# Peptides against a protein of PDB entry 4N78, part 71

Target 1, 186 residues: chain A of PDB entry 4N78
Amino acid sequence: HFQVICRLLGYQGIAVVMEELLKVVKSLLQGTILQYVKTLMEVMPKICRLPRHEYGSPGILEFFHHQLKDIVEYAELKTVCFQNLREVGNAILFCLLIEQSLSLEEVCDLLHAAPFQNILPRVHVKEGERLDAKMKRLESKYAPLHLVPLIERLGTPQQIAIAREGDLLTKERLCCGLSMFEVILT
Target 2, 155 residues: chain B of PDB entry 4N78
Amino acid sequence: MAELQMLLEEEIPGGRRALFDSYTNLERVADYCENNYIQSADKQRALEETKAYTTQSLASVAYLINTLANNVLQMLDIQASQLRRMESSINHISQTVDIHKEKVARREIGILTTNKNTSRTHKIIAPANLERPVRYIRKPIDYTILDDIGHGVKW

## One batch from the design tools (peptide; aimed at target 1 C176, target 2 R107)

Design b2_p26_4_s4 (made by RFdiffusion4, then SolubleMPNN; from b2_p26_4, 10 letters changed)
Fold by OpenDDE base, seed 1:
Structure b2_p26_4_s4 (fold): chain B 186 residues (1-186), chain C 155 residues (1-155), chain A 26 residues (1-26)
Amino acid sequence: as target 1 above (186 residues)
Amino acid sequence: as target 2 above (155 residues)
Amino acid sequence: MSPFDGRITREQSEAVVREALDKLLA
């Protein structure tokens, strides 16, 4: 599903969705969640000392239940605050998944373009074969596929310009060094 | 452009008119040959003249048809070439627009990105003084300390 | 002009492709 979304939206659509999600998250964090956190901080016991171990686990639990009773009984915390936190969590997860899906699509595009851009894999040399000879064979095999040099030789100036720009756009992808998710976490 | 215009406005219409005129002339020639054959005392000569006129007329018509056909084909080739050039131009514009849109989109999404934190392998600077691994002497947890707190049911 | 304002280098892009190719061929 996320792959389909990435393909459908493209960079433009993803950017718009991410911007809106960031606004929503910011609104939730700075609005309702912040207010609830402030309220919770006000009702939190100022001094919560660890009860003596002599009371045993049940006694300690009862002690904490008593100290936190006002917080636990705060119905709005469960209904509104936790729901908002869930929404924030879902937004974060959505951003993560969309970025991962986008990265996969970008890597696939890069892989498909590689033979046309003179990006050759590191060939595993079998024992006894010269690495240089294998690389030379691969270079020779893919040399006719080099798109930009081919167009530079045979194309019009306009075609050459488009080919160069297209080559640049193909090579420069977000997955190569950029992260949206890290921005969301900050 | 000038050649196409000449073909459309002059050569092809002119060729069509010439062909039509040739039809009219052929009818006149036919009438002449018929009358000449009827009126001539030398029917063999009249027949030979008719054959000559027929051959000439057919050759003329064939030439006119061929010329017209070639002009029409040339016109179509020029038009096809023009369409291909227009298509190429449209494609070029479309590609330019798409590239521009993509650049804009990338800038927009780029604002929402930061550089991936390359895991700086913090060179764990091994502290120069390798603190001798404190041999974790498993001190046996002396559980006897708990013996005094628990109401051990003495069986 | 770089679509990402030069934040993506050629070396980075090639490294990603090479890594992906190596994984695929592996």
Scores: peptide ipSAE 0.235, ipTM 0.769, DockQ to the pose 0.695
OpenDDE base, seeds 2, 3, 4, 5: peptide ipSAE 0.030, 0.216, 0.227, 0.161; ipTM 0.680, 0.763, 0.766, 0.753

Design b2_p26_5 (made by RFdiffusion4)
Pose (drawn by RFdiffusion4):
Structure b2_p26_5 (pose): chain A 186 residues (1-186), chain B 155 residues (1-155), chain P 26 residues (1-26)
Amino acid sequence: as target 1 above (186 residues)
Amino acid sequence: as target 2 above (155 residues)
Amino acid sequence: DSIAPASAPVEHSTAPSTFEEGREEA
């Protein structure tokens, strides 16, 4: 699903959705969640020590039950507090997962562009062979496929300018050195 | 474009009217051969001149049509090339617009991004100079090696 | 295991420039 969502939205669609999800998280954190956090903070026990080991685990469980009774009995703890937090969590997971799908989408695009952009994989080296001497030979084999230099040789200035722009857009992807989840959290 | 204007404004309309002139002149020439036969004292001579005019009328109508047909074809060939050049220009405009729309989309998501500081190195990196193997040499105990450290006492 | 010399280069990632304008705006 995320794969399809990435393809149909594109960069502009994904960007707007992320910007809008930030507005939703802001609305919830500074809104209903904040209201209930301030309310439950008062219902909270002002102080609460951690009992020594001596008191045992059954007596510690009884102690936490009494100290946190008002939290355990709070009627809207699940239907509101947990619900709102779940929505914020899902919004964060969407941003993370959608960026991962985008990264996969970009790297596949780049793999198909490599033949037309003079990008060769590492070649096997037998005895008496140097990659330096061989990679250059392989580059000659795929020389007719190098798009920008071919258009600069036979193309019109308009075709050349358009080729340079398109070539730039094809080789520059987010997965080459950029990320978003960090900015989302910040 | 100059050859097209010449075809559309003069040579086609002109060659066309020259055909209309043939329409009117030929009906005159048909009457003249009938009149020249009637006035003719020599009916076989007047028939041979009618034949001459018939053959000449045929050669003329075929020439006028051929000339006009070549002009109409040249006009269509030129117009076909115009559409060919125009489509090429429209395609470049389209490619340019696509490049622009993509730049706008990438600018929009670029706001939500930062550098991912990732690098690549080796599993093991040996030091520039490896540790020299130090030979063992016996030496006596020396109770003076600390005399220069702090407030020493010499003996 | 292959051991590399102490002068071995470290390769770093490069950010695309088409996204740079959006980062300046942020």

Design b2_p26_5_s1 (made by RFdiffusion4, then SolubleMPNN; from b2_p26_5, 12 letters changed)
Fold by OpenDDE base, seed 1:
Structure b2_p26_5_s1 (fold): chain B 186 residues (1-186), chain C 155 residues (1-155), chain A 26 residues (1-26)
Amino acid sequence: as target 1 above (186 residues)
Amino acid sequence: as target 2 above (155 residues)
Amino acid sequence: VKIAPANAKVTYSTPPSIFQEGMKER
């Protein structure tokens, strides 16, 4: 699903969705969640000392249950605050999964474009073969597919300009050094 | 452009008019040949003259048709070439617009990105003092330590 | 011929230029 979303939205659509999600998250954090956190901080026991271990696990649990009774019984915490936290969590996960899916699509695009851009994979060398000779043969085999040099030789100045720009845009991808998810976490 | 205009406005219409005029002239020639054959005392000469006019007329019509056909073909070739050039121009504009849109989209998403911090794998500098691997001596868990902790029924 | 290792994430040392323009606007 996320792969399909990435393909359909492209960079523009992903940017819009991510921006809107950030707005929603910001609104939730600075609004409802902040208010509940402030209220919880006010209701929190000022002094919460560890009970003596002599009371055993049930006694300790009862002690903390009693101290936190007002918080646990706060119905709005479960219905509103936890729901908002879930929404924030879902938004974060969505952003992560979108970035991962986008990175996969970009890598696939780079791999598909590579033969046309004189980017050759390191070939496995069998015992007794020289890597350099094999790579040179591979380069020679794919040399006719080099798009930009081909267009530079046969194309008009306008076609050459478009081909160069297209080549640059094909080579440059977010996955090469940029992260959206890191921005979302800050 | 000038050649196409000349073909459309002058050569092809002119060729069509010439063909039409030729039709009218052929009728006149036919009438002449018929009358000449009827009135001539030398029917053999009149027949030979009619054959000559017929051959000339057919050759003339064939020439006019061929010329007109070639002009129409040339017109179509020029138009086809113009359409191909127009298509190419539209494609270039379209590609330019697409590249521009892509650049805009990339700038927009770029606002939402940061450089990946390649976590310098801090070489976990092994602490200089390799704490001697404390031989994990499996001390049996003495569960009796918990015997005094809880209201267990002393059986 | 830049031989990229098979699993080499093409880590371009320099971030994509067009994306960086957007980063500077932030």
Scores: peptide ipSAE 0.080, ipTM 0.762, DockQ to the pose 0.225
OpenDDE base, seeds 2, 3, 4, 5: peptide ipSAE 0.005, 0.063, 0.066, 0.072; ipTM 0.720, 0.754, 0.759, 0.764; seed 2 fails the geometry check

Design b2_p26_5_s2 (made by RFdiffusion4, then SolubleMPNN; from b2_p26_5, 12 letters changed; failed a check: too like the target's own chain)
Amino acid sequence: VKIAPANAPVTTSTPPKVFQEGMKER

Design b2_p26_5_s3 (made by RFdiffusion4, then SolubleMPNN; from b2_p26_5, 11 letters changed; failed a check: too like the target's own chain)
Amino acid sequence: VKIAPANAPVTYSTPPSVFQEGMKER

Design b2_p26_5_s4 (made by RFdiffusion4, then SolubleMPNN; from b2_p26_5, 11 letters changed)
Fold by OpenDDE base, seed 5:
Structure b2_p26_5_s4 (fold): chain B 186 residues (1-186), chain C 155 residues (1-155), chain A 26 residues (1-26)
Amino acid sequence: as target 1 above (186 residues)
Amino acid sequence: as target 2 above (155 residues)
Amino acid sequence: VKIAPADAPVTTSTVPSVFQEGMELR
């Protein structure tokens, strides 16, 4: 599903969705969540000392349960605050999965474009074969597919310009060195 | 443009009219030949004249058809060439627009991106002494050691 | 022929130029 979304939206659509999600997350964090956190800080016991170990695990648990009773009984915390936190979490996960899916699509695009851009993979060399000879053979095989040089030779100036721009856009992808998710985390 | 206009307005209509006129003329020639053959005392001469007129008429019609056909083909070729030029222009504009849209889209998404922090993987210097993997013997955690610490409610 | 280097050290990720303008606007 995320791959389909990436294909459908493209860079622009993804940017818009990500921006809107960031706004939503910001609104949730700075609005409702912040208010609940402030309230929780106010009702938090000012002095919460570790009970003596002599009370054992059950006694310690009961102690903390008693100290946090007011927080546990805060019904809105479960219904509203935790729901908002879930929404934030879902938004973050969505962003991560979109970026990952986009990166996969970009890598696929780069791989598909590679033969047309004179980008050749390193070929496995069998014992006794020279890598250079094999690479030259591969280069010669794919030389007719080099789009930009072909258009530069046969095309109009306008076609050449378009081909060069298209080549640049094909080579430059987010996966080459950019991250959206890092921006979301900051 | 002038050539196409001439073909459409003058040459092709003119050729069609010529063919129509030729049809009418052929009927007249046929009538003439029939009457001439009936009335002529020299049937052989009349037949030869009819053959001559028939040959001439067929040649004339063939020429008119060929001329008209060539003019129509020329018209179509000119139109096809115009369409190809127009298509090329439209495609160029379309591609330019698409490239522009893509650049805009990339700018927009670029705002939401940062450089990937390549964490310098510190060379995990393998400690020189490979401590023998101490076989993690799962010693069962004896929780009974904790039994004496809690004031457990003796059930 | 740009052979994809196998062990290309994580060289300084050159920011794709087309995205750079957007990054500068941040």
Scores: peptide ipSAE 0.098, ipTM 0.754, DockQ to the pose 0.229
OpenDDE base, seeds 1, 2, 3, 4: peptide ipSAE 0.020, 0.015, 0.097, 0.093; ipTM 0.716, 0.716, 0.746, 0.750

Design b2_p26_6 (made by RFdiffusion4; failed a check: the pose's geometry)
Pose (drawn by RFdiffusion4):
Structure b2_p26_6 (pose): chain A 186 residues (1-186), chain B 155 residues (1-155), chain P 26 residues (1-26)
Amino acid sequence: as target 1 above (186 residues)
Amino acid sequence: as target 2 above (155 residues)
Amino acid sequence: AAEETIEAALAFLAHGRALAHAQEAA
């Protein structure tokens, strides 16, 4: 699903959705969640020590049950507090997952562009062979496929300018050195 | 474009009217052969001149049509090439707009991004100078090696 | 034939996504 969502939205669609999800998270954190955090903070026990081991685990469980009774009995703890937090969590997961799908989408695009952009994989080296001397030979084999130099050789200035822009857009993808989840959290 | 204007404004309309002229002039020439036969004292001579005019009328109508047909074809060939150049230009404009729309979309998502500081190194990196193997040499106990450290006492 | 090869190359290059504009925006 995320794979399809990435393809249909594109960069502009994904960007707007992320910007809108930030507004939703802001609305919830500075809104209903904040209201309930302030309210439950008062219902909270002002102080709560961690009992020594001596008291034993059953007595510690009884101690936490009494100290946190008002939290355990709070009627809207699930239907509101947990619900709102789940929505914020899902919004964060969407941003993370959608960026991962976008990265997969960009890397595949780049793999198909490599033949037309003079990008060769490492070649096997037998005895008496140097990659330096061989990679250059392989580059000659795929020389007719190098798009930009071919158009600069036979193309019109208009065709050349359009080729340079398109080649730039093809090789520059977010997965080459950029990320978003960090900015989302920040 | 100059050859097209010449075809559209003069040579086609002109060659066309020259055809209409043939329409009117031939009906005169048909009457003249009938009159020249009637006035003619020599019916065989007047028939041979009618035949001459008939053959000449045929050669003329075929020539006028051929000339006009070549002009109409040249006009269509030129217009076909115009559409060919125009499509090429439209396609470049389209490619240019597509490049722009993509730049706008990328700019929009670029706001939500930062550098991912990732690098690539080796599993093991040996030091530039490996540790020299130090030979063992026996030497006596020396109770003076600390005399210069702190407030020593010499003996 | 060469014009058709260039037109095919331009059609392929029409499908790209940028990084530099994203770095400037960042």

Design b2_p26_6_s1 (made by RFdiffusion4, then SolubleMPNN; from b2_p26_6, 14 letters changed; failed a check: the pose's geometry)
Amino acid sequence: SVEEQIQRYLDFLSRGKGLSVAREAA

Design b2_p26_6_s2 (made by RFdiffusion4, then SolubleMPNN; from b2_p26_6, 14 letters changed; failed a check: the pose's geometry)
Amino acid sequence: STEEQIQRYLDFLSRGKGLSVAKEAA

Design b2_p26_6_s3 (made by RFdiffusion4, then SolubleMPNN; from b2_p26_6, 14 letters changed; failed a check: the pose's geometry)
Amino acid sequence: STEEQIQQYLDFLSKGKGLEVAKEAA

Design b2_p26_6_s4 (made by RFdiffusion4, then SolubleMPNN; from b2_p26_6, 16 letters changed; failed a check: the pose's geometry)
Amino acid sequence: SDDELINEYLSFLSKGKGLEVMKEAA

Design b2_p26_7 (made by RFdiffusion4)
Pose (drawn by RFdiffusion4):
Structure b2_p26_7 (pose): chain A 186 residues (1-186), chain B 155 residues (1-155), chain P 26 residues (1-26)
Amino acid sequence: as target 1 above (186 residues)
Amino acid sequence: as target 2 above (155 residues)
Amino acid sequence: ESPLGLTEEQLELAEERLKDLMHELE
């Protein structure tokens, strides 16, 4: 699903959705969640020590049950507090997962562009062979496929300018050195 | 474009009227052969001149049509090439707009991004100078090696 | 102009990694 969502939305669609999800998270954190956090903070026990081991685990469980009774009995703790937090969590997970799908989408695009952009994989080296001497030979084999230099050789200035722009857009992807989840959290 | 204007404004309309002239002039020439036969004292001679005019009328109508047909074809060939150049230009404009729309989309997502500081190195990196193997040499105990450290006491 | 503002060093590193990926897929 995320894979399809990435393809259909594109960069502009994904960007707007992320910007809108930030507005939703802001609305919830500064809104209903904040209201309930302030309310439950008062219902909270002002102080609560951690009992020594001596008291034993059963007596510690009884102590925490008593100290946190008002939290355990709070009627809207699930239907509201947990619900709102789940929505914020899902919004964060969407941003993370959608960026991962975008990364996969971008890397595949780049793999198909590599033949037209003079990007060769490492080649096997036998005895008496130097990669330096061989990679250059392989580059000659795929020389007719190098798009920008061919258009600069036979193309019109208009075709050349358009080729340069398209070549730049094809080789520059987010997965080459950019990320978003960090900015989302910040 | 100059050859097209010449075809559309003069040569086609002109060659076309020259055809209409043939329409009117031939009906005159048909009457003249009938009159020249009637006045003619020599009916065989007047028939041979009618034949001459018939053959000439045929050669003329075929020439006028051929000339006009070549002009119409040249006009269509030029117009076909115009569409060919125009499509090429429209396609470049389309590619240019597509590049622009993409730049706008990438600028929009670029706001939500930062550098991912990732690097690549080796599993093991040996030091530039490996530790020299130091030979063992016996030497006596010396109770004076600490005399210069702090407030020593010499003996 | 680059809309994403990527550096040459980042593109070189990404190109090296892409080459290795292509080799692994072989």

Design b2_p26_7_s1 (made by RFdiffusion4, then SolubleMPNN; from b2_p26_7, 8 letters changed)
Fold by OpenDDE base, seed 5:
Structure b2_p26_7_s1 (fold): chain B 186 residues (1-186), chain C 155 residues (1-155), chain A 26 residues (1-26)
Amino acid sequence: as target 1 above (186 residues)
Amino acid sequence: as target 2 above (155 residues)
Amino acid sequence: ENPLGLTEEQLQLFEEELQDLMAALQ
């Protein structure tokens, strides 16, 4: 599903969705969640020391239950605050999965474009074969597929300009060194 | 453009008119040949003359049709060439727009990106001694320890 | 202008990684 979303939205659509999600997350964090956190901080016991081990596990649990009774019984915490935290979590997860899916699509695009851009794989050399000879054969085999040089030779100046720009855009992808998810986490 | 205009406005209409005029002339020639054959004392000569006129008429019509056909073909070739040029221009504009849109899209998404911290994952050199993963034996949590804590209402 | 702001070094590193990946697929 995320791959399909990435293909449908493209860079622009993904950017818009990510921006809106960031706004939503920001709104949730700075609004409702912050308010609940402030309220919880106010009602939080100022002194919550670990009780003596002599009270045993039940006594310790009862102690903490008593200290946190008002917080645990706060119905809005479960219904509103936890829901908002789930929404934030879902948004973060969505962003992560979108970025991962986009990276996969970009890598696939780059791999498909590679033969046309003079990007050749390192050929596995069997024992006894010269790497250089295999690479030269591979280069010679794919030389006719080099799109930019082909267009530079046969195309109009306008076509050459478009081909160069297209080639550049094909090579420069987010997966080359950029992360959206890191921006979301900061 | 001038050549196409000449073909459309002058040559092709002119050729069509010439062909039509040829039709009327052929009728006249036919009438002449018929009358000449009927009236002539020398039927053989009249027949030879008719054959000559027929050959000439066929040649004339063939020439007119060929000329007209060539002009129509030339017109179509010019129009096809114009359409190809228009298509090329449209494609160029379309590609330019697409590249521009892509650049804009990339700028927009680029604002939402930061450089990947390539943490050089130090090759965790697996210590040579594969300590046998201590099989985490899930010791069943004996919950019976909690049985004595519940104020079981002795019914 | 690189619309993504990628450095030449990043591109080069990625090209190397891509080459390695392509080599592994073969």
Scores: peptide ipSAE 0.047, ipTM 0.691, DockQ to the pose 0.514
OpenDDE base, seeds 1, 2, 3, 4: peptide ipSAE 0.014, 0.011, 0.018, 0.010; ipTM 0.673, 0.667, 0.663, 0.673

Design b2_p26_7_s2 (made by RFdiffusion4, then SolubleMPNN; from b2_p26_7, 8 letters changed)
Fold by OpenDDE base, seed 3:
Structure b2_p26_7_s2 (fold): chain B 186 residues (1-186), chain C 155 residues (1-155), chain A 26 residues (1-26)
Amino acid sequence: as target 1 above (186 residues)
Amino acid sequence: as target 2 above (155 residues)
Amino acid sequence: ENPLGLTEEQLELFRERLRELLAELQ
């Protein structure tokens, strides 16, 4: 699903969605969540000591339940605050998955473009074969596919300009060194 | 442009008119030949004259048709060339617009990005027992897994 | 008088083109 979303939205659509999500997250965090957190801090027991292990797990649970009774009974916490936290969490996950999907798409694009851009994969050299000789053969094989040099030789000035720009745009991808998710976390 | 205009406005219409006129003239020639043959005392001479006119008429019509056809073909070639030039221009504009849109989109998304901190590979202190470097058997990356990802044509 | 209204020059041009075409076919 996320791959399809990435394909459909493209960079522009993804940017818009991410921006809106960030706004929503910011609004939730600075608004409702912050207010509830402040309230929770006020009602939080000032002294909550670890109960003795002798009470066992059930006794410890009851102890904490009693200490946090006022918080647990706060109905709005469950209905509103936790819902908002879920929304924030979902937004974060969405951003992560979109970035991952986009990165995969970009990598695929780079791989598909590679033969046309003189980017050759490192060939596996069998024992006894010279890497250099294989690479030269590979280079020679794909040399006619080098788009920019081909257009520079045969194309109009306008075509050359477009080819160069296209080549640059093809090479420059977010996956090469940029992260959206890190920005979201900051 | 001038050549195309000349073909459209003068040469082709002129050729069509000439061909039409030739039809009328052929009828006259036929009538003449018929009458000449009937009236002539020397039937052999009249026949030879008719043959000559027939040959000339056929040659003339062939020329007119050929000329007209060539002019039409030339017109079509010029028009085709113009269309190709127009197509090229449109394609250039389209590509320019697409590149621009892509640049804008990339700028917008770029604002939402930061450089990936390549975590300095903490020197993984190799535990003392150097596990024998598992011969990195380069499993050929099956790139077919990526065939369904992106704008690539499924072969 | 060319009964079809073609000049001798036009006929000669036609003949010349025919000769050229025939020469290309040989």
Scores: peptide ipSAE 0.016, ipTM 0.658, DockQ to the pose 0.006
OpenDDE base, seeds 1, 2, 4, 5: peptide ipSAE 0.008, 0.008, 0.014, 0.010; ipTM 0.655, 0.656, 0.651, 0.659; seed 4 fails the geometry check

Design b2_p26_7_s3 (made by RFdiffusion4, then SolubleMPNN; from b2_p26_7, 8 letters changed)
Fold by OpenDDE base, seed 5:
Structure b2_p26_7_s3 (fold): chain B 186 residues (1-186), chain C 155 residues (1-155), chain A 26 residues (1-26)
Amino acid sequence: as target 1 above (186 residues)
Amino acid sequence: as target 2 above (155 residues)
Amino acid sequence: ENPLGLTEEQLELFEEELRDLLASLQ
């Protein structure tokens, strides 16, 4: 599903969705969640010391239950605050999954474009073969597929310009070193 | 453009007119040949003359048709070439627009990105003095003590 | 005189072929 979403939205659509999600998350954090946290801080016991181990597990549980009774009984915490936290969590997960899916699509695009951009994989060298000789053979094999040089030789000035820009856009992808998710976490 | 215009405005209409005029002339030639044959005492000579005029007339018409056809074909070729150039121009514009849109989209998403910090995982230098982890002996919490407090269905 | 008012050059293009064709029909 996320791959399909990435393909459908493209960079622009993803950007818009991410921006809106960030706004929503910000609104949730600075609004309702912050207010609940403030309220919880007010009702939080000022002094919560570890009870003596002598009370045993039941006594310790009862102690904490008593200390946190007002918080546990706060119905709005469960219904509203936790729901908002789930929404934030879902938004974060959504962003992560979108970024991962986008990265996969970009890598696939780069791999598909590589033969046309003079980007050759390192060939596995069998024992006794020179890597350099294999690479040269590979370069020679794919040389006719190099799109930009081909268009530079055969194309119009306008086609050459478009090809160069297209080549640049193909090479420059987010997966090469950019992260959206890190921005979301800050 | 000038060649196409010449073909459309002068050569093709001119060729059509010439062909039409040739029809009129052929009618005159036919009338002449008929009358000549009827009036001539030497029917054989008149027939040979008619054959000669017929051959000449057919050749003339064939030439006119061929010339007109070639001009029409040339016109169509020029028009086809113009259409191809227009198509190419439209494609170039379309590609330029698409590239521009892509650049804009990338700028927009780029604003939402940061460089992947390869956080060098600081080797958590284990403090030399491993304070012996106090073996938290998990005493199994005997939860059987809670069996009496819950609405346990007394089977 | 060419009764159709066409040049001799125009006629020569097909005249020979047409003559041959007409001759073959006889």
Scores: peptide ipSAE 0.019, ipTM 0.662, DockQ to the pose 0.005
OpenDDE base, seeds 1, 2, 3, 4: peptide ipSAE 0.016, 0.024, 0.018, 0.018; ipTM 0.664, 0.677, 0.663, 0.670; seed 2 fails the geometry check

